# Designs tried in a protein design run: peptides against a protein of PDB entry 2N1D. Part 13

Target 1, 169 residues: chain A of PDB entry 2N1D
Amino acid sequence: EVKVKIPEELKPWLVDDWDLITRQKQLFYLPAKKNVDSILEDYANYKKSRGNTDNKEYAVNEVVAGIKEYFNVMLGTQLLYKFERPQYAEILADHPDAPMSQVYGAPHLLRLFVRIGAMLAYTPLDEKSLALLLNYLHDFLKYLAKNSATLFSASDYEVAPPEYHRKAV

## One batch from the design tools (peptide; made by RFdiffusion4, then SolubleMPNN)

Design b1_p10_3_s1 (from b1_p10_3, 5 letters changed)
Fold by OpenDDE base, seed 1:
Structure b1_p10_3_s1 (fold): chain B 169 residues (1-169), chain A 10 residues (1-10)
Amino acid sequence: as target 1 above (169 residues)
Amino acid sequence: KVLEVLEKLL
């Protein structure tokens, strides 16, 4: 299997995210104040500002595009807890043509990396290409860890109203 | 271990 290692700094957040949603019955505020598109754009700009001249097989922009595509494909089917399903349905109704990378934010993006390894196992990449891709993914995760104080906050969640609880059973 | 649990929860 393909293992994507989550930085130790972000593992506690995954637990907090899980707890906020599943145990405290809170919802992440949508649309996100800082969506996935914005996070990926900031990362790309950050990498470009460092003036890296390394001519690797995968460019930063290609990696960003790939992460975005995987997120948009997997969000609705693989990245949501059961309690979040009604909210997702509302988002689809209100934003039918918007990609989910423009709606959701850092917590859900981080969840992608819990699942992306299994998806990459079916991708027809040679060993070298896969290693390069994994390196970029880990680099991006390190970026998320560096900026975790601004990207991950319990204040971005709120208790779901009683009417939502009835729909989410 | 935490990630394995989360994978099952998602």
Scores: peptide ipSAE 0.027, ipTM 0.687, DockQ to the pose 0.026
Fold by OpenDDE base, seed 2:
Structure b1_p10_3_s1 (fold): chain B 169 residues (1-169), chain A 10 residues (1-10)
Amino acid sequence: as target 1 above (169 residues)
Amino acid sequence: KVLEVLEKLL
């Protein structure tokens, strides 16, 4: 198994996220004010601004592209709580061609990393490539932790309207 | 689903 450790700083957020949605019946506001695409772009620019070599820049771009792809593939099937399904269906109906990385934000992106390790275990990566990937995945998670105050906030959630609650519960 | 399991475990 490929082990991707969530920073301890972010683990409590996974609990808060679960609580907001499952117990408090709130929904993350969509489309996100800062979507996954934007977060990944900011990360890439952050890394590039630190004077990285061409090889490192290439690696960052590849990792960003990979995270985006995995997120877009896994969001609908792996990263949603049951209560979020009607919201997801509405998003699909209204924006059928939009990748979910343009709709969802940091909380759902963080959920990806709960699952991504198991997915990577089945990818045919050589040792060097896997090590590099893991390094950047952890680096990205550290970036999320560093920016957690702006990326993870209960204020980005709102109580689902009564009509939503009736159809979701 | 991983998150559904989390709902049960958390």
Scores: peptide ipSAE 0.070, ipTM 0.786, DockQ to the pose 0.022
Fold by OpenDDE base, seed 5:
Structure b1_p10_3_s1 (fold): chain B 169 residues (1-169), chain A 10 residues (1-10)
Amino acid sequence: as target 1 above (169 residues)
Amino acid sequence: KVLEVLEKLL
């Protein structure tokens, strides 16, 4: 089994995120003020500014592209709580051609890493490639942890309106 | 094990 270790400081946020949505019946405000595309771009620029070889820069770009792709594929089917489904449907209706990485933000991106390990387990990667990928994924998670104060906030959520509650199961 | 619980919740 491929295990992606989430930094301990981010685990409480995953719980808070779950609580905000499922128990407090709040929704993350969409479109996100800072979407997944922007977060990944900032990370890539951060890595490039730290000094790297051509190989490292290439690897960062590939990892960013991979994370974005996985997010866009998995968001609708794997990363939403039941309460969020009506919101997602509305987003799809309003923005049918927009990738979800341009709509959703850090909390949903972090949820990806709860599931990505299981998905990678079925990906035909050699041991070296997998290890390298895992290193970058962990590095990215560390980046999220470093910037958690600006990326993860309960103020980005809002109480769902009464009409939404009627639609939500 | 928090992640395991979260995996089930998603």
Scores: peptide ipSAE 0.149, ipTM 0.839, DockQ to the pose 0.026
Fold by OpenDDE base, seed 3:
Order: C-alpha cells, then structure tokens, then sequence
Structure b1_p10_3_s1 (fold): chain B 169 residues (1-169), chain A 10 residues (1-10)
C-alpha cells in the first residue's frame, strides 16, 4: 500500500466530521459554499503565485486535475458514511450531470486522502513518478492544514430533519 | 471501503 500521511493538524477534524455525521446525525450543507473545484483552483493559484521553477514531471494543473478526477470517481462509492447516502441520492436525482467536485466541499475532499493511497498502489507509475506525485499530495494536504480555519467548520453542518431520518439508516 | 474504518487513523 502507498502511504499518504495526513497532517496531525487535520486528524482531529476527521474525528469531528465522523462524529457530526455518525453520532450527531448531522449533514453537511449541499451544495457546498466552497466546493472542491474552488479549493483546488485556489491551491493552483497559490502555488503559481509562489514563483518557483518546479521542473518536476508533474505540473500543478495536472495534479489538480488528478485530484478532481479521483474525487469524482470515489465520492459515491468510498467517501460517504451510511447516513449520508440518502442525501447523495437526492443530489444525483436533482443534478445528474454535475460532477460531485462542484457539490461537495473540504470535509469530503479530506476523506479522499484517507483512501487514495490504496488506489495509487494500482497505478502504472515508476518509483520516481510516484514519489513526485506523493510530494504534491502531501503539499496539498499541508495547504489544507494551513487554511483549516476557513475550510473546516462544524457550522457547515446541521441536524438532519425528521423526514430524512425515516429514509436513512 | 467506506470510512467506517476511520478508527485505523486514530
């Protein structure tokens, strides 16, 4: 397995996110006020503004595109708790052509990095290319940690209504 | 698959 290390600063948030959904029966506001697309765009612009001459195999835009693609593929099958599935079904029915990166936000994006390592183990990348990709992924996670105060908040959740409880679980 | 195994991160 390819190990993707989550920054220590973000691990408590993963626990809080799990608690909000699973124990407190809350749902993240959808569509997100700041979706995955916008977060990735901000990261790309941030990296480009730093002005470094990164001559590595992967460009920032390619990394962003890759993260977006993985998110859109994995969200529905691997990144949702059981309690969130009715909400996801409703989103699909209302917006069948919208990629989930335009609907979901930072908490679900962070969940991707808990699982992405296992998926990368099946990529046909040589050792050098994989190392470069991992460096970018860790750099992005560091960016999320740096901006965690604005990206992760319990106020972006609310208790699910009674009607939702009847269709969930 | 599903994140119920998040306890492994703890």
Amino acid sequence: as target 1 above (169 residues)
Amino acid sequence: KVLEVLEKLL
Scores: peptide ipSAE 0.032, ipTM 0.708, DockQ to the pose 0.027

Design b1_p10_3_s2 (from b1_p10_3, 5 letters changed)
Fold by OpenDDE base, seed 1:
Structure b1_p10_3_s2 (fold): chain B 169 residues (1-169), chain A 10 residues (1-10)
Amino acid sequence: as target 1 above (169 residues)
Amino acid sequence: KVLEILKKLL
């Protein structure tokens, strides 16, 4: 299996995220105050401000576009805990044409990187291409870690009401 | 679909 290393400073957050939802029966506030689109945009702007060449800037834009699209494809089927499924259904009803990258935020985006390694294991990439992709992903993860104090907070979750519990089977 | 998305990251 291809390992996408999560920065050590973000690993505790993954545990907290899991605990908040599965044990404490809380839900991430949606739509996110800072959605995936905005996070990716901030990252791209950050990379641009670091004095990248045109080619490097292009590469960053491609990475951003790829992460966004991959997130939008994977969110509903791969990134949700069972408890979150009714919320997702409500989001689809309320925002039928909106990509999930405009609705969800940093915690769900981080979950993508937990799953992507397994998918890469079955992707027909040569070792050079794989290494390049991993470098892009790790660079982005480092950015998330750097900004973790503003991107990840338990205050973005709320206890689900009893009515929600009954439909969350 | 997934493969094409991943290719965009390269």
Scores: peptide ipSAE 0.068, ipTM 0.774, DockQ to the pose 0.232
Fold by OpenDDE base, seed 2:
Structure b1_p10_3_s2 (fold): chain B 169 residues (1-169), chain A 10 residues (1-10)
Amino acid sequence: as target 1 above (169 residues)
Amino acid sequence: KVLEILKKLL
């Protein structure tokens, strides 16, 4: 398996995220106040503001586009805890044509990077290409870590009501 | 499909 290193600063958040939902029976507030699209846009703008060349800017755009598309494909089938399924069904009913990158936020985006390594293991990439991709993924993760105070908060979750529990059972 | 998505990251 290809190892995608999660920054040490964010590892505890993955545990907290799991705990909030699975043990505390909370739900992330949707639509996210800051969705995946906006996070990726901010990242791209951040990278561009640092004096990137045209080629580097293009590369950032491709990485952003790739992460977004990968997230949209993976969210519904791979990134949700069982307790979140009723919420997801409601989102699909209310926003059937909206990409999930416009609905979900940083916590779910971070979950993507827990899974991506396994997927890369099945991708026939040469060492240089893989290293380059990993560098971009790690760079983005570092960005998330740097901005973790504004992207990850337990206050973005709320206790699910009893009605939701009945649907989840 | 997933593989194609990953290719876009390169």
Scores: peptide ipSAE 0.073, ipTM 0.780, DockQ to the pose 0.142
Fold by OpenDDE base, seed 3:
Structure b1_p10_3_s2 (fold): chain B 169 residues (1-169), chain A 10 residues (1-10)
Amino acid sequence: as target 1 above (169 residues)
Amino acid sequence: KVLEILKKLL
């Protein structure tokens, strides 16, 4: 299988995210104050401000577009804990045409990178292409780690109301 | 679609 290395700074957050949802029965507040679209836009602007050439700028734009679309495909089927399913159903009912990258935020985006390695294992990529893709993904993860203080916070979660708890369990 | 997305990343 393909290993996507998560920065050490973000590994504890994955545990906290799991604990908040699964053990403490909290939900990430939706729509996110800072959604996936905005995070990716900030990343693209950050990369462009570093004096990238036209070719490098093109690569960044493609990476951003790819991560966005891949997130939108994967969120509903692979990135949610069981406790979050009723919330997702409500989002679909209220906003059926909204891309999930406009609704969800950094914690769910980070979950994508936990799962993407397994998906890449089933993708017919040659060794050189795979290495290049991994470099792009790791660069973005480094950006998330650099900005972790503003992107990941337990205060973005809230205790699910009693009615929700009855639906979920 | 997943394959097409990944191809765009390359």
Scores: peptide ipSAE 0.062, ipTM 0.770, DockQ to the pose 0.254
Fold by OpenDDE base, seed 5:
Structure b1_p10_3_s2 (fold): chain B 169 residues (1-169), chain A 10 residues (1-10)
Amino acid sequence: as target 1 above (169 residues)
Amino acid sequence: KVLEILKKLL
């Protein structure tokens, strides 16, 4: 197994996120106040403002593009708790052509990094390539941790209405 | 697809 280390600062949030949805029966408010696209854009701009070489800037763009696409692929099938399925279905019905990176936000993005390690374990990458990828991923996670106060908040969740509970059983 | 995405991160 390839372990993608989640910053200690963010680990409690994963638990809170899980608790809010699965135990408290809340939903993350969609569309997100700050969606994945905007988070990644902010990250890219942050990295570029740090004095990147052309190569480093290219790498950042590729990382952002990769994370975005990976999120869009994984969200519907891998990142949602059962309770969130009706909400996702409603989003798809209302916005069939919208990438989920324009709808969902930081909590769901963070969930991606819980899963990515297992996927990397079966990816034919040499040690150098794996290390490089991990560096990119960890750097992004560090950014999320740095901005966690604004990206992760229980106030972005709301109690699901009774009609939702009935279809989310 | 996922593999392709991951490789693109390199």
Scores: peptide ipSAE 0.068, ipTM 0.774, DockQ to the pose 0.240

Design b1_p10_3_s3 (from b1_p10_3, 5 letters changed)
Fold by OpenDDE base, seed 2:
Structure b1_p10_3_s3 (fold): chain B 169 residues (1-169), chain A 10 residues (1-10)
Amino acid sequence: as target 1 above (169 residues)
Amino acid sequence: KVLKVLEELL
């Protein structure tokens, strides 16, 4: 198994996220005010602004593209709690062609890293490539932790309306 | 441990 370590600073948020959705019956406001695409773009720009070499810039772009792809593939099947599925269905109905990276935000993106390790275990990557990828994934997670105050907030959630609750529970 | 629990919850 490929181990992707979540920063300790972000682990409490994963619990809060779970609590907000599953126990408090709240929903993350969609479309996100800051979606996954924007977060990844900010990260890439942040890395580029620090005077990285062309090779490092290329690597960042590839990692960003990879994270986006994995997120878009995994969101609907692996990153949602049961309570969120009606919301997801509504999003699909209203925006069938929109990638979920343009709809969802930081909390769901963070959930990706809970599952991505298991997925990477089945990817045919050589040791060097895998190590490089893991380094950038951890670097990105550190970026999320650094910006956690703006990216993760309970104020981005709201109590689901009664009609939603009835069909979801 | 927390992550494993979350993996099962998702």
Scores: peptide ipSAE 0.142, ipTM 0.837, DockQ to the pose 0.026
Fold by OpenDDE base, seed 5:
Structure b1_p10_3_s3 (fold): chain B 169 residues (1-169), chain A 10 residues (1-10)
Amino acid sequence: as target 1 above (169 residues)
Amino acid sequence: KVLKVLEELL
């Protein structure tokens, strides 16, 4: 099994995120003030500004592209709590051609890393490629942890309106 | 352990 280690400082946020949605019946405000595309772009620029070889820059771009693709594929089917389904349906109706990486933000992106390990286990990657990928994924998670104060906030959530509660199971 | 629980909740 491929294990993607989430920084310990981010694990409490995953719990808070779950609590906000499932127990407090709140929703992350969409479209996100800072969407996944923007977060990934900032990360890529951050890595490039730190000094790198051509190979490292290429690798960063590929990793960013990969994370974005995985997010866009998995968001609707793997990364939403039941309470969020009506919101997702509304987003799809309003923005049918927009990738979800342009709509959702850091909390949902972080959820990806709860699931991505299992998905990578079925991806035909050689040991070296997998190790390299894991290194970059962990590096990205470290970046999220470093910027957690600005990326993860309960103030980005709001109490779902009564009409939403009636639609939500 | 927390992640395992979260995996089940998603």
Scores: peptide ipSAE 0.148, ipTM 0.841, DockQ to the pose 0.026
Fold by OpenDDE base, seed 1:
Structure b1_p10_3_s3 (fold): chain B 169 residues (1-169), chain A 10 residues (1-10)
Amino acid sequence: as target 1 above (169 residues)
Amino acid sequence: KVLKVLEELL
């Protein structure tokens, strides 16, 4: 299997995210104040500002594009807790043509990396390409950890209203 | 261990 290591700094957040949604019955505020597209753009710009070569810049852009694509494909089917499904349905109704990377934010993006390893196991990449990809994914995760104070906050969640609870049961 | 649990819950 392909193992994607989550930084230790972000593991507690994954637990908090799970707790906020599943136990406290809260919902992440959507559309996100800082969506996945914006986070990925900031990362790409951060890498570019460090004087990368053209080849490195190309690689970063490809990785960003890949993360975005995987997120948009996997969000609805693999990255949501059961309690969040009614919210997702509402989002689809209100934003039928918008990619989910423009709606969801950092918490859901982080969830992608819990699942992405299994997906990469079925991707026809040679050993060298896979190692390079994993290196960039880990680099991106380190970026998320470095910026965790601004990207992950319980204040971005709110208690779901009673009418939502009835739909989510 | 925590991640394995999360994988099952998602």
Scores: peptide ipSAE 0.147, ipTM 0.839, DockQ to the pose 0.025
Fold by OpenDDE base, seed 3:
Structure b1_p10_3_s3 (fold): chain B 169 residues (1-169), chain A 10 residues (1-10)
Amino acid sequence: as target 1 above (169 residues)
Amino acid sequence: KVLKVLEELL
C-alpha cells in the first residue's frame, strides 16, 4: 500500500465535512466559489514564486496536471457520500462537458487524498519516481493546511431543500 | 484510524 499522510491540521476538517453532509444533511454550494482548478493554479504559482532550483523528475505543472486528472476521474465514483449523489447527477445533466475540477472545491479535493494512495499502488512507477511524486503530494497537502482558513469553511455548505431530501433517500 | 473510517464512508 502507498501511504499518503494527511496533515493533522486537516483531519478534523474531514470529520466536519462528513458531519455536515451525512448527519446535518447539508450540501456544498456548487459551483464552488473557488474551484479545484483555481486552487491548483494558486499552488503552482506559489511554488514558482519561491524561486527554488528544484530539478526533480516532476515539474510542478506536471504534478498539478496529475492531481487534476485524478480528481476528474475519481470524483463521481470515489469521492462522494451517498447523500451527494443527486446533486452530482444534476450537475452532470446541466454541465455534461465541464470537468468536475471546475465545479467542485477544496473539501472534495481533500477527499481525493484519502483515496489516492490505493490508486497509486497500481501505477507503473519505479521507487525513485514514486518517492518524488509522494513528496509533491505531501507538499501540496501542506499548502492546503497552510491555507485552510480560507479554503475550508462550514459557511460554504447549506441545508438541502425538502425537494432534495425526497430524491436523496 | 480516522482515515480508515472515512474510507468506509466514502
Scores: peptide ipSAE 0.143, ipTM 0.836, DockQ to the pose 0.025

Design b1_p10_3_s4 (from b1_p10_3, 6 letters changed)
Fold by OpenDDE base, seed 2:
Structure b1_p10_3_s4 (fold): chain B 169 residues (1-169), chain A 10 residues (1-10)
Amino acid sequence: as target 1 above (169 residues)
Amino acid sequence: KVLEVLKKLL
């Protein structure tokens, strides 16, 4: 398995996120105030603002596109806790054509990186390409860590109402 | 599909 290292600064958040949802029965507020699309856009702009070469800009764009696509594919089937399923169903009903990268935010995006390593193990990439990809993935994760104060907050969660609990049972 | 997107990363 390809190891994608989560920054130590963000590891506790994964636990907090799990706790908020599973133990405290809270839900991340949707649609996210800052969705995955915007996070990726900000990252891309951040990288481009540093005077990167054309090749580096291309790589950033491809990384962003890849992360977005991977997120949109994986969110519904792989990234949700059971308690979040009714919320997801409501989102699908209300916004059937919207990509989930426009609905969900940083916490769910971070969950993606827990899974991506296993997927990359089955990707026929040469060593250099894989290393480059991993570097960008880690670079993005570092970006998330750097901006964690604005991206990860328990205040973005709310206690699910009793009627939701009935649906989730 | 996702793998193909990631392969575009040089």
Scores: peptide ipSAE 0.039, ipTM 0.731, DockQ to the pose 0.285
Fold by OpenDDE base, seed 5:
Structure b1_p10_3_s4 (fold): chain B 169 residues (1-169), chain A 10 residues (1-10)
Amino acid sequence: as target 1 above (169 residues)
Amino acid sequence: KVLEVLKKLL
């Protein structure tokens, strides 16, 4: 099994995120003040500002594009808790053509990396390619950890209204 | 599709 290590700094957030949604019946405020697209853009700019070769710049762009697409594919089917389903349905109805990377933010993006390891286990990658990919993913996670104070906050959640509770399972 | 995305990360 391929293990994508979540930084220790971010592991508690995954628990808090889960707690806010499932126990406290809160919802992440959508559309996100800082969406996944913006986070990835900031990361790319951050990497480029630190100096890189042409190859490294290309790699960053590909990683960003890949994470974005993977997020957009996975969000609706794999990354949501049951309580979030009505919210997602409303988002789809209101914004049918918008990629979810323009709607959701850091907490949901982080959830992606909980799942990606299992997906990599079934990907036919040689050892070198796998190591390279893991390096990219871990580098991005490190970036999230570095900026965790601004990206992850319980204040970005709100108590779901009573009418929502009636729709939610 | 997911596999394709993952491969693109390389």
Scores: peptide ipSAE 0.039, ipTM 0.733, DockQ to the pose 0.233
Fold by OpenDDE base, seed 4:
Structure b1_p10_3_s4 (fold): chain B 169 residues (1-169), chain A 10 residues (1-10)
Amino acid sequence: as target 1 above (169 residues)
Amino acid sequence: KVLEVLKKLL
């Protein structure tokens, strides 16, 4: 398996996220106050402001586009806990053409990186390409860790209403 | 496919 290291600072958030949803039966408030599109845009702008070359800027744009698309593909099928399925169904019904990167936020984006390593193991990539990709993924994760105080908060979750509980279990 | 999406990162 390809190792994608989650920063130690973010690992507790994965646990809290899991607990909020599965144990406390809460839901992340949707649409997110700060969605995945916005997070990726901020990251891209942050990287560009650091005086990168045109080539590196292009690479950042490709990484951002890739993460966005990968998130949009994976969210509904791979990144949700069972308790979140009714919420997702409601989102699809109300906004069938909206990309999930415009709906969901940082916690679900972080869940993506828990899965990427295993998926990369099945993707034929040359060593140079793989190393480059991993470097960018780790760089982005470091960015998330750096901004974790604003991106991850239990206050972004709320107790699901009684009617939701009835259809979720 | 998911794998194809990952390749777009390169």
Scores: peptide ipSAE 0.039, ipTM 0.731, DockQ to the pose 0.128
Fold by OpenDDE base, seed 3:
Structure b1_p10_3_s4 (fold): chain B 169 residues (1-169), chain A 10 residues (1-10)
Amino acid sequence: as target 1 above (169 residues)
Amino acid sequence: KVLEVLKKLL
């Protein structure tokens, strides 16, 4: 397995996220006020404003596009807790053509990086390419940590209504 | 499918 380290600042959030949903039976408010698309866009702009985006071998735009696509594929099958499944079904029914990167936000995006390392183990990447990719993934995670006060908040969750509880497990 | 998506990251 390829190791993708989560910043220490964000590890407690993963626990809080799990607790809010699984134990407190809350749901992240959808559509997100700050969706994955916007987070990635802000990151790309941030990197470009810093000027040293001259890594020709692996462009920021490609990283952003890849993260977005990977998120959109993985969200429904790998990133949701069981309690969130009915909510996801409702989103699909109401917005069948919308990519999930336009619906979900930072907490679910962070969950992606818990999974990505295992998946990278199956990619036929040379050592240099893998190192560059890992550098960008870690750089993005640092960006999330730097902006964690605005991206991760328990106030973005709400107690699921009684009707939801009746159809959720 | 997921593997193919990861390839697009590169």
Scores: peptide ipSAE 0.037, ipTM 0.722, DockQ to the pose 0.112

Design b1_p10_4_s2 (from b1_p10_4, 6 letters changed)
Fold by OpenDDE base, seed 4:
Structure b1_p10_4_s2 (fold): chain B 169 residues (1-169), chain A 10 residues (1-10)
Amino acid sequence: as target 1 above (169 residues)
Amino acid sequence: KVLDVLNKLL
């Protein structure tokens, strides 16, 4: 499999995220105050402001587009814990045509990178190309780590009401 | 489409 290294700064958050949802029966507040689209936009702008943009801008835009696409495809089927399924169903019912990158935020985006390596394993990329892609993905992850204090907070979660518990089997 | 984006990047 393709190994996508999660920064050490973010690994504890993945555990906390899992605990908040699975153990404490909380839900991430939706729609996110800062959605995936905005995070990716901020990243792109950040990268563009730091040097020659010809090749870097193209690469950044493609990375952003790729991450967004993967997120939107994988969120519903790959990135949710079982407890979150009713919430997702409600989102789909209320906003059937909205991309999930406009609804969900940093915690779910980070979950993508736990799973994306396995997905990339199916991509017919040579070793050199794969390494290049991984470098771009790791660069984005470093950006998330740098901004983790503002992107990841337990205060963005709330205890699910009893009504939700009854349907979240 | 995702693969297309990635292929453009690489």
Scores: peptide ipSAE 0.022, ipTM 0.641, DockQ to the pose 0.334
Fold by OpenDDE base, seed 3:
Structure b1_p10_4_s2 (fold): chain B 169 residues (1-169), chain A 10 residues (1-10)
Amino acid sequence: as target 1 above (169 residues)
Amino acid sequence: KVLDVLNKLL
């Protein structure tokens, strides 16, 4: 598989995210106050404002579009813990045509990068293009790490109500 | 499945 390294600063958050949901039986507040679309847009604008955007095989906009597409495809099938399944079903029922990148936020987006390496192994990219893509993915992860104080917070989770607990467990 | 990968990552 293709290795995508998660910054050391973000690894503890993945543990906290897992603990909040699976052990403390909490749910991330949906729809997210800052959704995946907004995070990706902010990143793109950040890169462009620096005037150091790589316009080779993969421009920033293409990378952002790719991340969004992967997220929307993988969220429901690969990125959710079992306890989150009823919440996801409710979201689908209430917003059947909305992409999940408009509903979910930073914690679920970060989970994508734990899985994306295996998916990239099936992409018909040449070695040069793959290396460039990986550089952008790592750059984006560094951006998430820099902004982790505003993107990742336990206060964005809440204890699931009793009625949810009965249908989830 | 995310947890399985996480355990390998950490």
Scores: peptide ipSAE 0.023, ipTM 0.654, DockQ to the pose 0.028
Fold by OpenDDE base, seed 2:
Structure b1_p10_4_s2 (fold): chain B 169 residues (1-169), chain A 10 residues (1-10)
Amino acid sequence: as target 1 above (169 residues)
Amino acid sequence: KVLDVLNKLL
């Protein structure tokens, strides 16, 4: 089993996120004011500003690119609660060619890291490579935790309208 | 497909 540990600072947010949507019947406002692309870009720039070597910078860029692509693959099938499905369908209809990393934000990105560990378990990686990847993933999660005040807020959610409730039950 | 994406993380 590959364990991607979510920082303790962010674990409560996952619960709040779930509660906002499933219990309070709220929706994350889309398009996100700060989408996944922007978050990843900020992370990469943050790492660059710290004076990383070329090799480290390259590695960060690859990790960022990978996270983005993995998010785009996983969002629609793995990262949404049932209540969010009608919203997702509307997004697809209105923005059929837009990567979901340009639509969704930090909460959904964080959900990715809840699932990614299980997927990595089936990836044929040597121990050293896997450890390196995990280090970068944890580094990114640490970045999210550091910036959690701006990235994760209940104010980014709003109560779904009655007509939406009829669609989502 | 997912595996291909994961490989880009390495």
Scores: peptide ipSAE 0.022, ipTM 0.629, DockQ to the pose 0.134
Fold by OpenDDE base, seed 5:
Structure b1_p10_4_s2 (fold): chain B 169 residues (1-169), chain A 10 residues (1-10)
Amino acid sequence: as target 1 above (169 residues)
Amino acid sequence: KVLDVLNKLL
């Protein structure tokens, strides 16, 4: 089993995120003010600004690309709570060609890391490559934790309108 | 499914 450890600072947010959606019947405001693409770009620039070698810079770009791909693949099928399904359907209808990494933001991105470990367990990676990948994933999560005050906020959610409630539940 | 895994992590 490949375990991706979520920073302790972010675990409470996952609970709050779930609570906002499932219990309080709120929705994350879409399109996100800061989408997944921008978060990943900021991370990549952050890493590059720290004087990484060419090899490390390449690795960061690959990791960012990988995270983006995984997110775009998994968002609709794995990362949404049932209450969010109508919203997702509306997004697809309005933006059929847009990757979800341009629509969704940090909370949904964080949800990816709850699931990504299990998927990596079935990825044919050698031990060294897997270790390197895990290091970057954990590094990215640390970055999210460092910037959690700006990336994770209940103010980014809003109460779903009554007509939405009828569709979702 | 996310919640299921979350329960394992928390």
Scores: peptide ipSAE 0.022, ipTM 0.658, DockQ to the pose 0.028

